# Peptides against a protein of PDB entry 3V4L: the designs that were tried, part 39

Target 1, 386 residues: chain A of PDB entry 3V4L
Amino acid sequence: GQPLAKDKVALLIGNMSYWEHPKLKAPLVDVYELTNLLRQLDFKVVSLLDLTEYEMCNAVDEFLLLLDKGVYGLLYYAGHGYENFGNSFMVPVDAPNPYRSENCLCVQNILKLMQEKETGLNVFLLDMCRKRNDYDDTIPILDALKVTANIVFGYATCQGAEAFEIQHSGLANGIFMKFLKDRLLEDKKITVLLDEVAEDMGKCHLTKGRQALEIRSSLSEKRALTDPVQGAPCSAEALVRNLQWAKAHELPESMCLKFQCGVHIQLGFAAEFSNVMIIYTSIVHKPPEIIMCDAYVTDFPLDLDIDPKHANKGTPEETGSYLVSKDLPKHCLYTRLSSLQKLKEHLIFTVCLSYQYSGLEDTVEEKQEVNVGKPLIAKLDMHRGL

## One batch from the design tools (peptide; made by RFdiffusion4, then SolubleMPNN)

Design b1_p10_8_s1 (from b1_p10_8, 5 letters changed)
Fold by OpenDDE base, seed 3:
Structure b1_p10_8_s1 (fold): chain B 386 residues (1-386), chain A 10 residues (1-10)
Amino acid sequence: as target 1 above (386 residues)
Amino acid sequence: EVPVAGVIEV
């Protein structure tokens, strides 16, 4: 019969905004597009951008809590990385220059932990460089992996090679995701799907002699990303997993704020990623005596590092939100919260209404504090160890 | 120099 997944869980990490390293662009689009495709495949997807070492460790730990016997686990990483002695290292955004293994996450250590969960399938999609880091002389002593015959690595590049993004005018995928996305929904054994992606990439003139997909697999069964999830969650563990995932994806409810001047504001929320939320404000009612009014959001928790210069934009794109802008209401002010993982407490902020009456020169302000609880990934309390 | 992702300009 067709294999069944007990469940399907994916962690997608895209690191771009490095502190001490060149900034990337492709991981934004790649994580977003892959998230949407994996959701169509009934994956529970956690999508995270710009994680520190500590945040990456916690994201992996939370991902491992979603894994259990017969669950399909997929880890995707796009960012800087290296490979020493056949061990793949994902580089956090706070990694020093030069970075070492002590500053990075070893993929083979994650694989060991996934094997302890008795997973049905382990897929790693690594969109990173595989060059040796000569500043790291650490030889990881890895324990012998179990023979589980359920492991697939898709490396965006060959051993010792670089992974590339294509610099176009605007948003573009990395090379690997550009070809992967066209095949990902196919009902094929995952190794056959990746082989077709490798052939498609090999036809590209841009990648010839620079980047080629490498597939490493022990997968003995005909398992596909399209494999159906086993029906109703029959176990307490499956219910807990479903609830844990649902918590990480719960948006605040839209609010209607009423000001003393009679202005009504709609406050809304949209998820771009599991750690990235757009807040938008719109004037839904204005008394005729008020000629101009704007609803600004301010006084955010310091842990979110929100620059007021990037808040309250007239378009989603001016916040850096290019992907969800089509699904957002028009004629709002938009604020992008890109670091929801950093939120230790409830998201409390101020909505400030600035308005002018007809025939008065001075602007009037009214303020309301809003508590929206812990949005999205902030519900997992990923920072409780600091 | 540490390994970094490359950019292909088109």
Scores: peptide ipSAE 0.073, ipTM 0.784, DockQ to the pose 0.891
Fold by OpenDDE base, seed 4:
Structure b1_p10_8_s1 (fold): chain B 386 residues (1-386), chain A 10 residues (1-10)
Amino acid sequence: as target 1 above (386 residues)
Amino acid sequence: EVPVAGVIEV
């Protein structure tokens, strides 16, 4: 019969905003597009941008809590990385220069932990460099992996090679995602799908002789990303998994704030990623005696590192939000919260209404505090160890 | 240098 997944879970990490390394651009688009495709495939997707070492460890731990017997696990990573002795290392945004294995996440260690969960399929899609790091002299003594025959690695590049992004004037995919996205929805064995992606990359003149996909697999069954999820969650563990995922993706409800002057503000929320939320404010009612009126958001928790210079923008794009801008209301002020994983407490902030009456020169301000609880990934308390 | 992702200018 066709294989059935008990459930399907994906963790997607895109690291771009490195502290001590060259900044990347492609991971933003790649994680977003892959998230949308995997959701069409009935994956529970956690999508995270710009994680520190500690945050990456916690994201992997939370991902492993979503895994169980017969669950399909997919890990995608886009960012800097290296490969020493056949071990792949994902580089966090806070990694020092030079980085070592102690500053990075070993993919084979994650695979070991996934094998302990008795997963139905383990897919790794690694859009990173695979060059040797000569500053890392550690020989990882990895314990022998179990023979589970359910493992697939799709490497964006060959061993000892670099992975590349395409620099365009706008948003563009990385090379791997550009070809992967066109085939990802096909009902094919995952190794066959990746082989077709490798052929498509090999036909491209830009990538030919620079980057080639490598497939490493031990997959004894005809498993596909299209494999149907088994029906309603029959176990307590499946209910817990569904609840945990749902918590990590719950947006705050839109609010209508009423000020004493009679101005009404709509406060709305949109998810860009599991750790990235857009707040937007719009004037929905203004008394005719009020000639000018703006609604700013301010007084965010310090843990979010919100620069006021990037808050309250007239467009989503001015906040660095290019992907969800088409789905946002127009004529708002926009603020991008890009580090929701850092939120230890409830998201409390101030809505400040600045307005002017007809015939008065002085600007008046009214303020309302708003508590939206823990939005998105902040519900997982990824910081419980600090 | 540590291994870093390259950029292809198009």
Scores: peptide ipSAE 0.175, ipTM 0.838, DockQ to the pose 0.886
Fold by OpenDDE base, seed 2:
Structure b1_p10_8_s1 (fold): chain B 386 residues (1-386), chain A 10 residues (1-10)
Amino acid sequence: as target 1 above (386 residues)
Amino acid sequence: EVPVAGVIEV
């Protein structure tokens, strides 16, 4: 019979905004496009950008809570990384220069924990360098992995090689994602699909002699990313998993704010990633005696580190939101919250209406406080380990 | 120097 997944869960991490290392660009587009493709494959996807070591550990722990017997687990990582002694290390954005294994997440440790969950399939897609880090002499003593015959690694590059992004004018994929995205929806055994991606990469003149995909697999069964999820969630555990994932992806409801001057504002929310949200404001009603009015958002929680100079932009693109701009309403002011994983409390902020009456020179201000609770990933309490 | 992702300019 066709293999069935009990459920399908993916964690996608894209690290770009490194503190002590060169900034990347491709992970933004790669995580976004892969998220949309895996959602079409009925994966529960958590998509996270720019995580610290602590935030990456918590994201992995929350991902492991979604795993259970017969569940398909997929981990994608795009960012800086290295490989020492056959162990793959993902580099957090706060990693020092030089970084060591103590500052990084070991993929083989995550795999061990996934095997303890008795998962149906374990897929790792590692879009990072595999060069040795000579500043890390630590030999990790990893416990022996179980023989589960359900492991697939897709490495964006060969052992000892670099992974590359292509700088074009504008947004571009990394090399691996550029070819992976064209085949990811195919109903093929995952190792066959990745082999076809490797052939497509091998035909590209840009990658020839620089980057080649490596596949490492113990997968003995014909399992595909297209494999259907087994029926309605019949178990209490499956229902809990579905509810937990849904909570982590629940946007605040759109609000209609009414000001004393008779101006009405629509406040709306859009998800770019599980930890990135766009707030938008629009004037939906204005009395005729008010000649000009604008609705600004301000007074965000300090944990979000929102620079007012980057808030309240006339376009989504001016906030750094290039991917979801087509799905947003026009003629708003836009603010991008890029670090929702840092939010410890409810998202409380102020909506400030600035307006002018016909025949008065002075600008008038009215303010309303808004509490939208914990949006998106902030509902998982990724801080529970402190 | 630590391993860093390369950039290909096109």
Scores: peptide ipSAE 0.082, ipTM 0.787, DockQ to the pose 0.890
Fold by OpenDDE base, seed 5:
Structure b1_p10_8_s1 (fold): chain B 386 residues (1-386), chain A 10 residues (1-10)
Amino acid sequence: as target 1 above (386 residues)
Amino acid sequence: EVPVAGVIEV
C-alpha cells in the first residue's frame, strides 16, 4: 500500500543575526519558502529565526514533543555550522568566537532522540558549512544509533566544504534551497528527490567545484514528503501534538478600539514566522472635527527588545518585513515583533492615539492598554528554565 | 577563524 505518515512535523531554524559571527541573509527567505512548501505537504511547521543556544535547545525539545511512533520528523537548519568526525553542529546566534561543541547543537544527538520516538521518517536538511572546526578538538561520545532504516540527511554541501548564499540586490535563497524548492512537492522517494536536486545543483555554473549536495541515507522504504497523513487522530498523543502545534500558531484576534474622541482603530496581527509577528493599526473611523490622527503602539514588554525607532512604520518593509507584506492590509502603521520566544508574560502594550481638532493647535493623546495573551510560539514558554 | 557560511557575490 502507499506509505502513511501518522503525522508530519517540521522544525525549521534560520540563524542570521549572529552576535560574534558574520551575519547571513539567505536563512530568512529559505525558512519562509520551505515553511510554505512543507505546509502544502501537510506538515505541522514550526519556523524560528535567530535562536540562542538555550532557545534552540528548547525548540528541539518542543519539536521532540510533537514526534511519536510513525510520525515524519523533518529538521531544517540554515545558519553557521561545522562538521567534526561526521557529527554536524548547528551554531546558535549567541555562540562565542570561537565556538565549540558545548556552544552548539549536535544533529546526531537530535537524531538519537528522534529514534527514541520511533518516528516513521527522519529527515535532516542541513544548510550549513561542513568544514572542520579546528577550535573544537572534542570527539563527541554519541550513543549508538538504532538501526531504524528511516534516516535521510540532505547536506547542502560536501564534507569539509562550505555552503553558500548568493548575494543579490534583493531577497535571495541560499544555493541549496534554490534547487530544493523547485522539487520539494514532487511525489518521489525523498532520496530520489534529493538526488534530482543534487543533479540540478551540479548543472549550475555558480556551484561547480564550490558546493555539491551530499545525500546520506539508510532509508529502506519508499517514503516521500508527499506521503498522506493518517486520518483522524488515533491516540491521545496525536491530539496533544495537534493542540501543541495549534498553540504555537494562534494569532491574537483583530480588535476594534474605540477612543473617547470617537476615533475607531483597527488593530490586527499577522505571523511572518512562529516567533515573528507583525502588529498593524489603521484608522477605521474619524469624526470630521478631527483633522489629523495617528495610532501608535508602544510600551511593549522589555523582554521583546523593541526599538521604538523601528516601530510604527508606514510600510511593512521599513520594519524589516519583506516576505508577508503582500498579505498585509495597506495604509497601516506596522510594528514587527521578531523575538516572541523571549516573551515571558502576556503581550501587553499601549495603543496611543495622537490627534488634532480643527481650530486647535495642541495635539491631544488618548491611550488604551491592550492584552493579547501569549501569541504564537510564546504559548510554548520556550524561556521556561531560566 | 571558525568555519562560517560562504557568500557568493553575483
Scores: peptide ipSAE 0.101, ipTM 0.792, DockQ to the pose 0.894

Design b1_p10_8_s2 (from b1_p10_8, 4 letters changed)
Fold by OpenDDE base, seed 4:
Structure b1_p10_8_s2 (fold): chain B 386 residues (1-386), chain A 10 residues (1-10)
Amino acid sequence: as target 1 above (386 residues)
Amino acid sequence: MVPTMGVIYA
């Protein structure tokens, strides 16, 4: 019979905004598109951008809590990385220059921990460099992996090679995701699917002789990403997993704020990623005596590092939100919260209404504090231990 | 220099 997944869980990490390294662009689009595809495949997807070492460790730990016997686990990473002695290292955004293994996450260590969960399938999709880091002389003494015969690695490049992103004037996928996305929904054994992606990449003139997909697998069963999830969660563990995932993806409810002047504001929220939320404000009612009014959001928690210069924009794109802009209401002011994993407390902020009456020269302000609790990934308390 | 993802400008 077709294999059944007990559940399907994916962690997608895209690191772009490196402190000490070249900034990337492709991981934004790649994580977003892969999230949407994996959701169509009934994956529970956690999607995270721009994680520090500590935040990456916590994201992996939370991902491992979602894994259990017969669960399909998928880890995708797009960012800087290296490979020393067959060990792949994902580079956090706060990694020093030069970085070493102590500053990075070892994929094989994650695999070891996934094997302890008795997962049904372990898929790693690594859109990173596999070049040796000569600044890291550490030979990781990894314990012998268990022989689980349920492991697939899709490496965007060959061992010892660089991976590349294609930068155009607009948003574009990385090379690997460009080809992967066209096949990801196919009902094929995951190794066969990746082999077809490798052939498609090999036909591309841009990638030929620069980047080639490598598949490393120990997969004894015909497992596919299309494999159906077993029916209703019958176990306490499956219920806990479903609740934990749902908790990490709960948006605040939209609010209608009423000001003393009679202006009504709609406050709305949209998820771009599990750690990235757009706040938008719109004026839904204005008394005729008020000639001009704007609704600004301000006084965010310091933990979010919100630059006021990037808040309250007339378009989502001016905030750096290019992906969800089509689904957002028009004629709002938009603010992008890109670091929800840093939020230690409830998201409390101020809505400031600035308005002018007909025949008065002075601008009037009214303020209302809003508490939206812990949005999205902030509910997981990924900062525990700082 | 540490390994970093390359950029192809197209």
Scores: peptide ipSAE 0.455, ipTM 0.938, DockQ to the pose 0.881
Fold by OpenDDE base, seed 5:
Structure b1_p10_8_s2 (fold): chain B 386 residues (1-386), chain A 10 residues (1-10)
Amino acid sequence: as target 1 above (386 residues)
Amino acid sequence: MVPTMGVIYA
């Protein structure tokens, strides 16, 4: 019969905004495009940008809680990284310069934990460098991996080599994602699919002799990313997993705010990533005696580190939101919350209406506090581990 | 320097 997944879960991490290292651009596009493709493949996708070491550990722990017997697990990482002694290390955005294994997440440790869950398939897609880090002399004593089948590594580059992003005047993919995205939806054994991606990369003049895909697999079965999910949740654990995932993807409901002056504001929310939300405001009703009227969002929780200079923009692009702008309503003011994983409390903020009456020089302000609870990834309480 | 992702300008 066709293989069935009990469920399909993916964690996608894109690190770009490094504190002590060169900033990247491709992980933004790569995580976004891969998220959309994996959702079409019925994956439960958590997509996270710019995680600290602590936040990456918590994201992996939460991902591992979503894994169970016969579940397909996919981990994608795009960012800085290295490989020492066959161990792949993902570099958090807060990693020092130089970084060491103690500042990084070891992929093979994650694999060990995934194997303990008796997963039906483990896929690692590692869009990172595989050069040796000579500042890290640590030899991880990895316990012998259980001889479990159904592991697949797609390394964006060969052992000891660099991976590259392509920078154009606009948004561009990393080299690996550029080719992976064109084939990811194909109903093929995952190793066959990745072999075809490797061939496509090998034909490209930009990548030839610079970057080549390496596939490492213990996959003894015909498993594909297209394998159907088993219908009804058959266990209490499957129900919990579904509820946890649903909570991490719940947006606040759109609200209509009514001010004393008779102005009505629509407040809306959109997800760019599991930890990135756009707030938008629009004036939906204005009395004719009001000549000018603007609705600003302010007084965000300090944990979000929202610079007011980057809030309340006339376009999504001015907030740094280039990918979802087409799906947003027009003629709003936009604010991008890019660090929802840092939110410990409810998202409470103020909507400030500034307006002017015809024939009055002075601006009038009215304020309403809004509580939207814990949006998206903030529902997982990734901070509870301390 | 630690290993970092390379950039190809095209």
Scores: peptide ipSAE 0.451, ipTM 0.936, DockQ to the pose 0.886
Fold by OpenDDE base, seed 2:
Structure b1_p10_8_s2 (fold): chain B 386 residues (1-386), chain A 10 residues (1-10)
Amino acid sequence: as target 1 above (386 residues)
Amino acid sequence: MVPTMGVIYA
C-alpha cells in the first residue's frame, strides 16, 4: 500500500541578523517559500527567523513535542554553520566570534531525540557551511544512533565546503532553495527528489565547482513528502498536537476602534512567519470637521525591542516586510514585530490618534490601549525554562 | 576566521 504518515511536522529556522558575524539575506525568502510549499504538502510548519541559542533550543524542544510514532519530521535550517568530525552545528544569531559547539545546536543530537520519538521519517535540509571550525577542538561524545532506516540529510554543500547565497538587486533565494522549490511538490521518494535537485544545481554555472548538494540517507522505504496523512486524528495526543499547532498560528482578530471624536480605526494583523507579525492601521471613518488625522501604534512591550523609527511606516517594505505586502490592505500605517518569541506576557500596545479640527491650530490626541493576548509563537511560552 | 556562508554577487 502507499506509505502513510501519522502526521507531518516541520521546523524551519532562518538566521540572518547575526550580532558578531556577516549578515545574510537569503534565509528570509527561503524560509517563506519553503513554508508555503510544505503547507501545500499538509505539513504543520513552524517558521522562525533570527533565533538566539536559547530560542533555538526551545524551538527544537517544542518541535520534538509535536513528534510521535510514525510522524514525519522535517528540520530545515538556513544560516551560518560548520561541521566538525561528522557533526553539524547550526549557529544562533547571538553566537560569539569565534563560536564553539557550546554556543551552537548539534543536528545529530536533535536526530537522536527524533529517533526516541519513533518517527516515520526524519528529513534534515541544512543550508549552511560544512567547513571545519578550527576554533572548536571539542569532540562531542554522541551516543550511538539507533538504526531506524528512515533518515535523510540534504546538505546544501559537500563536506568541508562552503555554502553560498546569491545577492542581487532585490529578493533572491539561496542556491539550494532556488532548485529545491521547483521539485519539492513532486510525488517521488525524497532521496530521488533530492538527487534531481542535485542534478539541476550541478547544471548552474554560478555553483559549478563551488557548491554541490550532498545526500546522506538510510531510507529503506519509498517515502515521499507527498505521502498522505493518516485520516482523522483519533488519538487524544493527535488532537492535543493539532490544538497546540493551531494556537501557535492563531492571529489576533481584526478590530474597529472608535474614538470620542468620531474617528474609526481598523486595526489588522498579518503573519509573515510564526515569530513575525505585521500590525496595520487605517482610518475607516473621519468626521468632516476633522481636517488631519493620523493613527499610530506605540508603547509596545520592551521584550520586543521595537525601534519607533521603524514603526508606523507608509508601506510594508519600509518596515522590512517584502513578502506579504501584496496580501495587505493599501493606505495603512504598518509596523513589523519580528521577535514574537521574546514576548513573555500579553501583547499590549497603545493606538494613538492625532487629529486637528477645522479652524483650530492645536493638535488633539486620543489614546486606546489594545490587548491582543499572545499572538502566534508567543502562545507556546518558549520562555518557560527560566 | 570561523566558517560563514559565502556571498555570490550576481
Scores: peptide ipSAE 0.457, ipTM 0.938, DockQ to the pose 0.900
Fold by OpenDDE base, seed 1:
Structure b1_p10_8_s2 (fold): chain B 386 residues (1-386), chain A 10 residues (1-10)
Amino acid sequence: as target 1 above (386 residues)
Amino acid sequence: MVPTMGVIYA
């Protein structure tokens, strides 16, 4: 019969905004496009940008809680990385310069934990460098992996090589995602799909002799990313997994705020990633005696590190949101919350209406506090270890 | 220097 997945779960991490290392751009587009493709494949996707070491550990732990017997697990990472002695290390955004294994996440340790869950398929897609880090003299004593015959690695580059992003005047994919996205929906064994991606990448003149896809597999069965999910959740664990995923993707409901002056504001929310939300405000009703009015959001929780200079923009693009702008309402003020994984409490903020009456020179302000609970990834208490 | 992702300018 056709192989069935008990469920399909993906964790996608894109690190770009490094503190002590060169900033990247491709992970933004790559995580976004891969999220949309994996959702079309009935994956439960958690997509996270710009994680610290602690936040990456917690994201992996929450991902491992979603894994169970016969579940397909996919981990994608785009960012800085290295490989020592066949061990792949993902570099968090807060990693020091130089970084070591103690500052990084070992992919083979994650694989060990995935094997303990008796997963149906383990896919790692690693868009990072595989050069040796000579500042890391540690040899990870990895316990022997179990022989599960269900592991696939797609490395964006060969052993000892760099991976590359292409920078031009606009947003661009990394080299790996550029070719992967065109084939990801094909009903093929995952190793056959990746081999075709390797052939397509091998034709790219930009990376010829610099980057080549490496496939490492123990996959003995014909498993594909297109394999259907088992229709009914057959276990309590499957129900919990569905509920946890639903919580991590729940947006606040749109609100209509009414001010004493008779102005009505629409407050709306959009997800860019599991940890990135756009807030937008629009004036939906204005009394004729009010000549000008603007609705600003302010007084965000300190944990979110919101710079007021980047809040309340006339376009999504001015906030750094280039991917979801087409799906947003026009003629709003936009604010991008890019670090929802830092939110320990409810998202409480102020909506400030500034307005002017006809024939009065002075501006009047009215304020309303808004509590939207824990949006998106902030519902997963990723902070329980601090 | 630690390994970092390369940039190709096109």
Scores: peptide ipSAE 0.458, ipTM 0.938, DockQ to the pose 0.902

